Peptides against a protein of PDB entry 9IZ0. Designs and how they scored, part 313

Target 1, 345 residues: chain A of PDB entry 9IZ0
Amino acid sequence: ITCLGSNGHTYKQLVKGGNDDLRQDAVMEQVFEQVNGFLRSYRKTSQRNLSMRTYKVIPLALKTGVIEWVQDTIPLGEYLDSAHKVYHPKEWSLSTCRKLIAEKQMEDLETRLKVYDLVCRHYRPVFRHFFLESYADPVQWFTTQTNYARSTAVASVLGHVLGLGDRHGQNILIDKTSGEVIHIDLGIAFEQGKKLPVPECVPFRLTRDVVDGMGITGVEGVFRRCMEFTLETLRREEDSLLSVLEVLRYDPLFSWLISPLRRMKKQKMQLENFNQPESGNITTDASRDPKIQRNNVSGESEAERAILKVRQKLSSTLSVEASVGELIRIAQDPSYLALMFCGWS

## One batch from the design tools (peptide; made by RFdiffusion4, then SolubleMPNN)

Design b2_p28_7_s1 (from b2_p28_7, 16 letters changed)
Fold by OpenDDE base, seed 1:
Structure b2_p28_7_s1 (fold): chain B 345 residues (1-345), chain A 28 residues (1-28)
Amino acid sequence: as target 1 above (345 residues)
Amino acid sequence: SELEELKRLLSREGREKLFEELKKLKEK
């Protein structure tokens, strides 16, 4: 739908319904706005205009609402699939790569690493071309690539700290005007991505294409420094951030756990993306949805554990530089990326 | 001229070439 704002501007709105927990998205966007307050208050982050890009979410009910449609964006995965066909027309298709990784999903790490390496050799990075195509002017190219590296750094630190999951290429939008990343579908948080059928093992998405978009410096320079300044800001504002999360502990509508329905939906989407024949006898015995009595006691214990993990990730036991160095290492480690649903691009 | 060489280096093709050259230097 298109709405007229009180300012006379027209806004495109997307009505989402069904199993999309827009309340989770709305809450996470509120957390991002608070974090953006901290980033604006701290000199090192403010001087670089570091922010998490946000979008407006208006939940109308637990599973329904209106989102602001982010104009002039493209999903990262949509761009990468199209660009790979243009720049590497003799390489493997994304479907071929997905199939080979899926066929080896139950194999040992050594076998999965061999298949991951094979896929990587036949599916080369292309995301540099987004900036080279879209920005003919060298200053615009450099500015937008810098904005991409900055926004990716903020999103990477914040995504790690909050334990954001499901960071696939369709849940990461690129703003074509600024080069900034916009994260969507925020309903997998506080490390609930580890409970997916393919567990998430990386702190954030730092695949070869995500790095290729940073240009000649890769993870070094702008990205690393902006991660460091972001983490330094979040450590400084630890008590403020934890206080924001404690408000969510008492939100009866917030879910600290991945819902069984959302887990099943993600499992189905993963199977569909693998073109594996439905082994027919998944009787969706839609029978006893175990009324997981949301025993309020279990919800509080999960919230407390989630907040404790956030505090642990903000620990000053390691320097900012050492912590960021380890996060970057883990996020790029083939031993983790080979285990991911789509770790090669 | 130095200006035309700078324009060539900062062109799309110049930036693409520079990226590939620097990538090859990092892989060594």
Scores: peptide ipSAE 0.110, ipTM 0.717, DockQ to the pose 0.014
Fold by OpenDDE base, seed 4:
Structure b2_p28_7_s1 (fold): chain B 345 residues (1-345), chain A 28 residues (1-28)
Amino acid sequence: as target 1 above (345 residues)
Amino acid sequence: SELEELKRLLSREGREKLFEELKKLKEK
């Protein structure tokens, strides 16, 4: 829809219906705005204009709302699929890669690593071309690539700390004007991605294409340094961040757990993306899994566990440099990426 | 001229080529 603002400007709005996620998105965007406050208050992050890109979410009801349409954006996965066909027309299709990974999903780690390596050799990174194509001027190219590395660093630290899940290429937008990343569909948080049918085992998305977009320096340039400054800011503001999360403990509309319906929807989408035939026995017997009954842990105890995990991730036991170094290592480790739904791109 | 060579190196194609050359130098 197009809305006329009280200021006389027209805004494009996307009306989403039937997604339980809009309230989760709105709450996570509020957390990001608070974190952006901390990033603006700290000299090392403020001097670099470090922020999590946010978008306006207006929940109209529990399952409906208006999302601000982020203009001049493209989903990372859409760009990568199109660019890969242009730059590597003799390599494997994304569907071929997905199929090979899916066929080995139940195999041992050694077999999964061999298939992951095989896929990686036949599906090369292309995301550098986004910046080379979009910005003819060298200063604009350098600026936008720097903005990409900065925004990806902030999103990676926040994604780890808040345990953001479902960070696939369709849930990461690229701003074509600034080069910044915009994370959408924020309804899987506080490590609930580990409860998906394909468990998330990386702290954030740092695939080969995500790194390729950082240019020649890769992770060792602006990205690492901006992760360090972001984590240093969040450690400094730990009590402030925890206080923001404690307010969410009392929001009856915020779900600290992935809903069974959402889990089933994500399962279906994963199976469809693997081109696996619908095994028609999606038995609606979600009532009988005795593991779902053991989560009679009050929503309060789940919130407390989530907040405790955030505190643990902000621990000063390791230096900022050591902590960031370990996060970057894990996020790029083939032993984790080979276990992911799409770890190769 | 040195200026035209620098402009060529900073062109799209020049930056693409430079990236691939520097990548090959890091892999050695």
Scores: peptide ipSAE 0.094, ipTM 0.700, DockQ to the pose 0.014
Fold by OpenDDE base, seed 3:
Structure b2_p28_7_s1 (fold): chain B 345 residues (1-345), chain A 28 residues (1-28)
Amino acid sequence: as target 1 above (345 residues)
Amino acid sequence: SELEELKRLLSREGREKLFEELKKLKEK
C-alpha cells in the first residue's frame, strides 16, 4: 500500500498478516536506532557515517503489522544466484552444491572440509560484479563499495554482540543506491540460532562472496577498521546498551525464546535447503515433538543469560584490534563454514 | 616494495586522495 504522511511525503508500506510475530523485529529495530545514536555521538564512527541500516516495523497484533517497503533493494542470495549463472556458467548449480553438503552432513569434519573445498572450487565468488556492473562512474563505484564495507562492518559487530541468527542470503538486502546492507527478519536474536537443527557456528556472515564485495582490500581495509571503531563505541556505551536490553527483559511482548511457529518455519527452510525429505512426522502440532527438551528455563532466566552474554562480548579483556581480529578469523574459518547450509557463498 | 606502494595507494589517505583527484577530473 502507499500512504501519505502528515509531512506530505508518500511511503510505500507492506501489510503483513500470517504466522510471523513482528514484535521481535520491531524491538530489534529500536535497539539499532539506539546503537545508531551511540555511533553518531563518537567522532571515529560519526566521521565515517557508521550506522546499522534500519527499516520501520509497526506491529498491530501478535501476527499482523506494517513493514516499511525497502525500495531499490535486492536480496544478496538472489543477486549471487543470478550473477553466478552469468559469470560462471560452466560451474555447479547452487542446488548441486547444497545437495553435496547435505549428503555429507553426518560425516566427520575432515570429510566435510573436503566437500566444502570441492564445492568452493566449483562455485567461485561473484559479488564484486554487483559494484562493477551497477556503477559505471568510478566515484559511485568507490563510494558504494566503501559504504558496503562500512555497513557490513557495523552489521557484523552488532550481529556478534546481539547474537543475531539466521543471517542467510535471503535475510540480507543490498541497497542498490548506497551499497549498504539491510538485515531483515530479525526474529532470531541473542544466540537462539544455535538452537536450530543446523546451528549457526559463525559470529556473522563473512563468506567468500561477502568478502568479494569489499573489493581488492577484502577484509584488510575499510571493513576491519570500521569493525574496530564500531566495537570501540559499543564498549564505551556498554552501560547504555545494557540498560536498553534490561527494558526489554520486562517487555511482556518481547520473547527471548524462538517461538514454536518460527522454529518450525526455520526447521522446514533448513530441510528444504538440504533437499531432505520431510519426515512425515512433522505434524503441524507444535505440542508433540518430544525430543526438544523443553527445558522449562523461564523466559526471565533466558533474558538474564542473554544480557550476560552481551556483557561478556563487550569485555575489554582483549584489545579492540585483537577482538576484531579473532572475530574475522572465526567468521572465515573453513571448519565453521563447512558446517553451514551455505558457507561457500 | 610494489606491495607497500599498493598498500599506500589503497590506504585511507591514498584512497581519499584518489577520490578527490577523480572528482576533479569529472568536474573538468
Scores: peptide ipSAE 0.028, ipTM 0.541, DockQ to the pose 0.011
Fold by OpenDDE base, seed 2:
Structure b2_p28_7_s1 (fold): chain B 345 residues (1-345), chain A 28 residues (1-28)
Amino acid sequence: as target 1 above (345 residues)
Amino acid sequence: SELEELKRLLSREGREKLFEELKKLKEK
C-alpha cells in the first residue's frame, strides 16, 4: 500500500496479514529503541554510531498490521542467490546444496559435517561483491562495508542476548544506501528457535557470506571490536534492559513461547523450501485459532525463565573479549552450522 | 603516475584482486 504522510510524501507500506504476529515484532522493535538509547549514551558505542536498525510496526490486529517498508533494501538471501549464479556459475545451485543437507538431516554429526564441508567447497562466499558492485567510490565502499560490520555486530550481540531466532537470509535486509543490516520477523525470541523442527544451535548468524561481507579483516576487524563495545554497553545497562523486559512480563499480549501455528508455518516453509520456489502466494487461511487458554501461570514462569537467561548472558564472569571470542567461535563452528537449515551461506 | 596506480589499486578490479591476495595470505 502507498500512504500519504502528513508531510506530503508518499510512503510504501508493507501490509502483512494472516499468520505473522506483528505484535511480537512491534514489542521487539520497542526493546531495540531502548537499547539504541543505551548505545547513544555510552561513549564507546556513540562515537561509532552503533545502533540496531529499527522499522516502524503498527499492529492493526493480532495477525494484521502495517510495517514501514524499508526503502532501498534487499534480503540477504536474495542477493546471495543472484550473486552466486553470477560469480560462481560452475558451482552448485542453492537448491542442490539444500537438498544434500536435507537428505542427511537425520544422520549422525560426522556424516552431516562431511556433507556440510562438501557443500561449502561447492558453494563459495560472494557477499563481498555487494559492496564492490554497489560502490564505485573507494570511500563509499569502505564506509558502507564498515557500517555493515558495525550493524551486524550490534545485531549479533542483541540477537544472542534476546535469543532471536529464525535469522535466515530472507529475515535479514541489507540497506543499499548505508550497508547496514535490518532484522525483520522478530516473533522468535528468547531462545524459542531451539523449539523449531530444525533447532537453532548458533547464538546469531555468522555464516561464511555474513563474514565475507565484512571484507578483508573478516570477524577480526570492526566486527569483533563493535561486538565488544556493544556487549560492554549492555552489561553496563543490565538493570535498565531487565527493567524493559519486566514491562513485557506483564504485557498479556506478549508471547514468550512460539505459537503452535507459527511452529507449523515454519515447519511447512522448511519442507517447501526443498521444492522449487514457485511464487505461489500461499494464503493459508488458517482462520481457526483454537482458543488455547493461555494459562497465565505458565506465561509468567516462561517470562521469568527468559529474563533469567538474559541476565546469565550479561554475566561478567568472563571478560567482554573472552565472551565475544567464544560467541564468534560458536557462531562459526562447523559442528553447529552443519546442523542448521542453511549454515553454509 | 603514482596517482594512476593508486586509482588502479582502488578500482573495483584492484580491490577484488587485493581481497583475493590477502585471503590467500590468511589461508597460509
Scores: peptide ipSAE 0.097, ipTM 0.705, DockQ to the pose 0.014

Design b2_p28_7_s2 (from b2_p28_7, 17 letters changed)
Fold by OpenDDE base, seed 3:
Structure b2_p28_7_s2 (fold): chain B 345 residues (1-345), chain A 28 residues (1-28)
Amino acid sequence: as target 1 above (345 residues)
Amino acid sequence: KELEELRRLLSIEGKEELKKKLEKLREE
């Protein structure tokens, strides 16, 4: 739908109905708006215009809402699949890579690392070409690549701190005008992604293509420094951030647990990405019914554990530089990337 | 306006990083 705003501007909006609870997405966007307030208050982050790119979500009911249509965007995974066919037409298809990783999913780490390395040699990074193709002017190219590195740094710190899961190439949009990243489908937060059949092992997405988009410096320079300044700001505003999250603890509409429907949808998507036949024995073993897990774990105890984990991630035990250095190391570690459904791009 | 934004970015991120990026753009 197209709506006329009170400011006289027209906005495209998506009315979403069905099985997705948009309240979780709306709450996470509100948390990002508060964090963007903190980033504007500190000189080091404000001078760099550091922000988490947000989009408007208005939940109307349990499973219905209005989402802002993010114009002039492309999913990262869609661009990468298209660009890889253009720039590396003799390399393996994305489907071939997914199949080989899936066939070895139950093997030991050494075997999975060998298969990951083999896939990486036959599926090279291409994301630098997004900036080269889209921006013929050197100033626009430099500005957009810098905006990409900055926005990715902010999203990476927030992704780690808030435990944002399911950050795959279809849940990351690239703004074609600014080069900024936009994270969508925020239905998995506070490390609930670790409870999936294929658990999320990395703190944020920092694959070879995500790094290739940063240009010649890779993770060094703009990205690393912007992660450091973002984490420094969040550590200074720890009490303010925790106070925002404590309000959500008492919100009866906010679910600190993954919904059974979202869990099933993400399980199905993981199985499809692995080309695993639906063994018709998804025995909904009633013993694994997420309702039984909800009865044994109070939503309040999960909220308290989630807030405690956020506090632990904001701990000043390590320097900002050491903490960021370790996060970058873990996010790029082949031992974690080889365990993902798509860790090579 | 674009030149002022470049100067701002240069002052914040450093001249060396912009120089390396501009050199790469001229070689590609």
Scores: peptide ipSAE 0.015, ipTM 0.472, DockQ to the pose 0.012
Fold by OpenDDE base, seed 4:
Structure b2_p28_7_s2 (fold): chain B 345 residues (1-345), chain A 28 residues (1-28)
Amino acid sequence: as target 1 above (345 residues)
Amino acid sequence: KELEELRRLLSIEGKEELKKKLEKLREE
């Protein structure tokens, strides 16, 4: 829809309806705005204009709302699929890679690593070309690639600390004007991604293409330093951040747990993306009450556990440099990426 | 304006990263 603002400007809006928990997105965007406040208050982050890119979410009901259409964006996964066909037309298709990974999903780690390596050799990184194609001026190219590395660093730290899940290439937008990343579909947070049918085992998305977009310095340039400054800011503002999360403990509309419906929706989308034929016998054998021990862990106890995990991730036991170094290592580790739905790109 | 932003970025991130980027652009 196009809305006319009270200022006389027209704004494009995306109306989402159905099963999308836009309240979860709206709450996470509010947390990001508070974190952006902390990043603006600290000299090392403010000098670099470090921020999590946000978008306007207006929840109209529990499952419906209006999202600001982020103009001049492209999903990372859409760009990568297109660019890979252009730059590597003799390599494997994304569907072939997905199929091979899916066929080995139940195999041991050694077998999964061999398949991951095979896929990586037949699906090379291309995301560097986004900046080369989009910005003919060297100053714009340098600025936008720097903005990409900075925004990815902020999003990586926040994604880890808040336990953001479902960070696939369709849920990460690239702003074509600034080069910044915009994270969307924020409804899997506080490590609930570990409860997906394919569990998330990386702290944030740092695949080969995500690194390729950083240019020749990869993770060792702007990205690492901006992660360090972001984590240093969040450690300094730990009590402020925890106080913001404590307010969410009392929001009866905020879900600290992935809903069974959302889990099933994501499961279906994962199966569809694997091109697994619907084995039509979803016997709705409704009779096996899985004793999901709803342990009467009050929603309050789940919130408390989530907040405790955030506190643990902000621990000063390790230096900022050591903590960032370990996060970068884990996020790039083939032993984790081989277990992911799409860890190769 | 772009040149001032480049100077700002260079002051913050250092000249070495720009140098490496410019070297690569000359090799391509």
Scores: peptide ipSAE 0.014, ipTM 0.476, DockQ to the pose 0.012
Fold by OpenDDE base, seed 5:
Structure b2_p28_7_s2 (fold): chain B 345 residues (1-345), chain A 28 residues (1-28)
Amino acid sequence: as target 1 above (345 residues)
Amino acid sequence: KELEELRRLLSIEGKEELKKKLEKLREE
């Protein structure tokens, strides 16, 4: 829909209906606004304009709402697929890479690492070209690349702390004006990504293309320093952040658990990306609802576990530098990336 | 070539001061 704002500007809005948990998105955006308040209060973060990019979510019903259409954006995955075809036309297609990784999903780590390495050699990073193509002006290029590294650092720390899942290239938008990242579809949080059919085992997305977008320094420089300043701020505001999350504990409409329906949808999307449409009526007889043992783990006990995990991630047992160093290491480790649905790009 | 070297220097130095100097050099 298109709405006329009170300022006379026309705003595009995305109306989502059906099965999207827009309430979870709206709640996570509220948490991000609080975190943005913390980032504005500290000199080290405010001087760098560090923020999590937010978008307005207006839940109209349990599964229906209006999302702010983020203008002048592109999904990271859409850019990467297009750019890879242009810059590396002799390399493998994204579909070929996905197929090879999936065919080995049930194999041992050594076999999965060999296939991951093979895919990486036939699908090279291209995301640096986004900045090189979009910004002819050196200052604009440097500014947007810096904004990308800064926003990715904030999103990486905050995504780790809140346990954001499903961080694939379609759920990460790039702002074409600022170079900032915008995370969408926030319906997998508090480590529920580990419950996906392909478990998420990285703290945040730091694939080869995500790093290639940071330019010559990669993770070393703006990205690392901005992660450190963000984590320092979140550690200082631990009690404030935990207090915000405690409010969610008592929200009966907030789900601390991934919905079975969302798991099934993600499973189907993973499977459909493997099957070319052979017209075979695989009537997936939905009748075998595995009796999800409703372990009557009260929603409160899941919230308590989630909050405890947030507290553990904010622990000052390690320095900020050591903690960030370990997160960056794990997020780039082939032994984790080889286990991901799309860890090569 | 010069533009790539400038991009390289900017990428390595990360200096907001170098950005401000380059902004001034374009307004001139």
Scores: peptide ipSAE 0.022, ipTM 0.570, DockQ to the pose 0.011
Fold by OpenDDE base, seed 1:
Structure b2_p28_7_s2 (fold): chain B 345 residues (1-345), chain A 28 residues (1-28)
Amino acid sequence: as target 1 above (345 residues)
Amino acid sequence: KELEELRRLLSIEGKEELKKKLEKLREE
């Protein structure tokens, strides 16, 4: 739908329905706005205009609502699939790469690393071309690539701290005007991505294409420094951030756990993306999934555990530089990326 | 070549270091 704003501007709105828990997205966007307040208040982050890009979410019911459609964006995965066909037409298709990784999903780490390396050799990074194609002017090219590296750094730190999951290329939009990243579908948070059928093992998405978009320095320079300044800001504002999360502890509509329905939906989407024939005897024995009685007591215990993990991630036991260095190392480690649904691009 | 090297320097060095190098390249 298109709505006329009180300012006379027209806004495109997407009505989402079904099993999409827009309440989770709306809550996470509120957390991002508070974090953007902290980033604006701190000199090192404010001078760089560091922010998490947000979008408006209006939940109408638990599973329905209106989202602001972000104009002039493209999903990262859509760009990468199209660009890879143009720049590397003799390399493997994304479907071939997905199939080979899926066929080895149950194998040992050594076998999965060999398949991951093989896929990486036949599916080379292309995301540098986004900036080279879209921005002919050297100043615009640099500004947008810098904005990309900055926004990716903020999203990486914040995504790690809040334990954001499901960070695949369709849930990361690129703003074609600014080069900034916009994260969508925020309903997998507080490390619930580890409960997916393919567990998420990386702190944030830092695949070869995500790095290729940063230019010739890769993770070094702008990205690393902006991660450090963002983490320094979040450590300084730890009590403020934890206070925002404590408000969510008492929100009866917020889910600290991945819903069984959302887990099943993600499992189906993973299976469909693998072109594996439905082995027909997935009896959806929809029977005794124990009614996880949302005993309020269990929700509070999960919220407390989630908040404790956020506090642990903000610990000053390691320097900011050491902490960021370890996060970058882990996020790029082939031993983790080989275990991911799509760790090669 | 020079534009690729400028793009290279641009990606390495923040906006301030770029500004200094662009100023230096304009003085040459």
Scores: peptide ipSAE 0.006, ipTM 0.393, DockQ to the pose 0.011

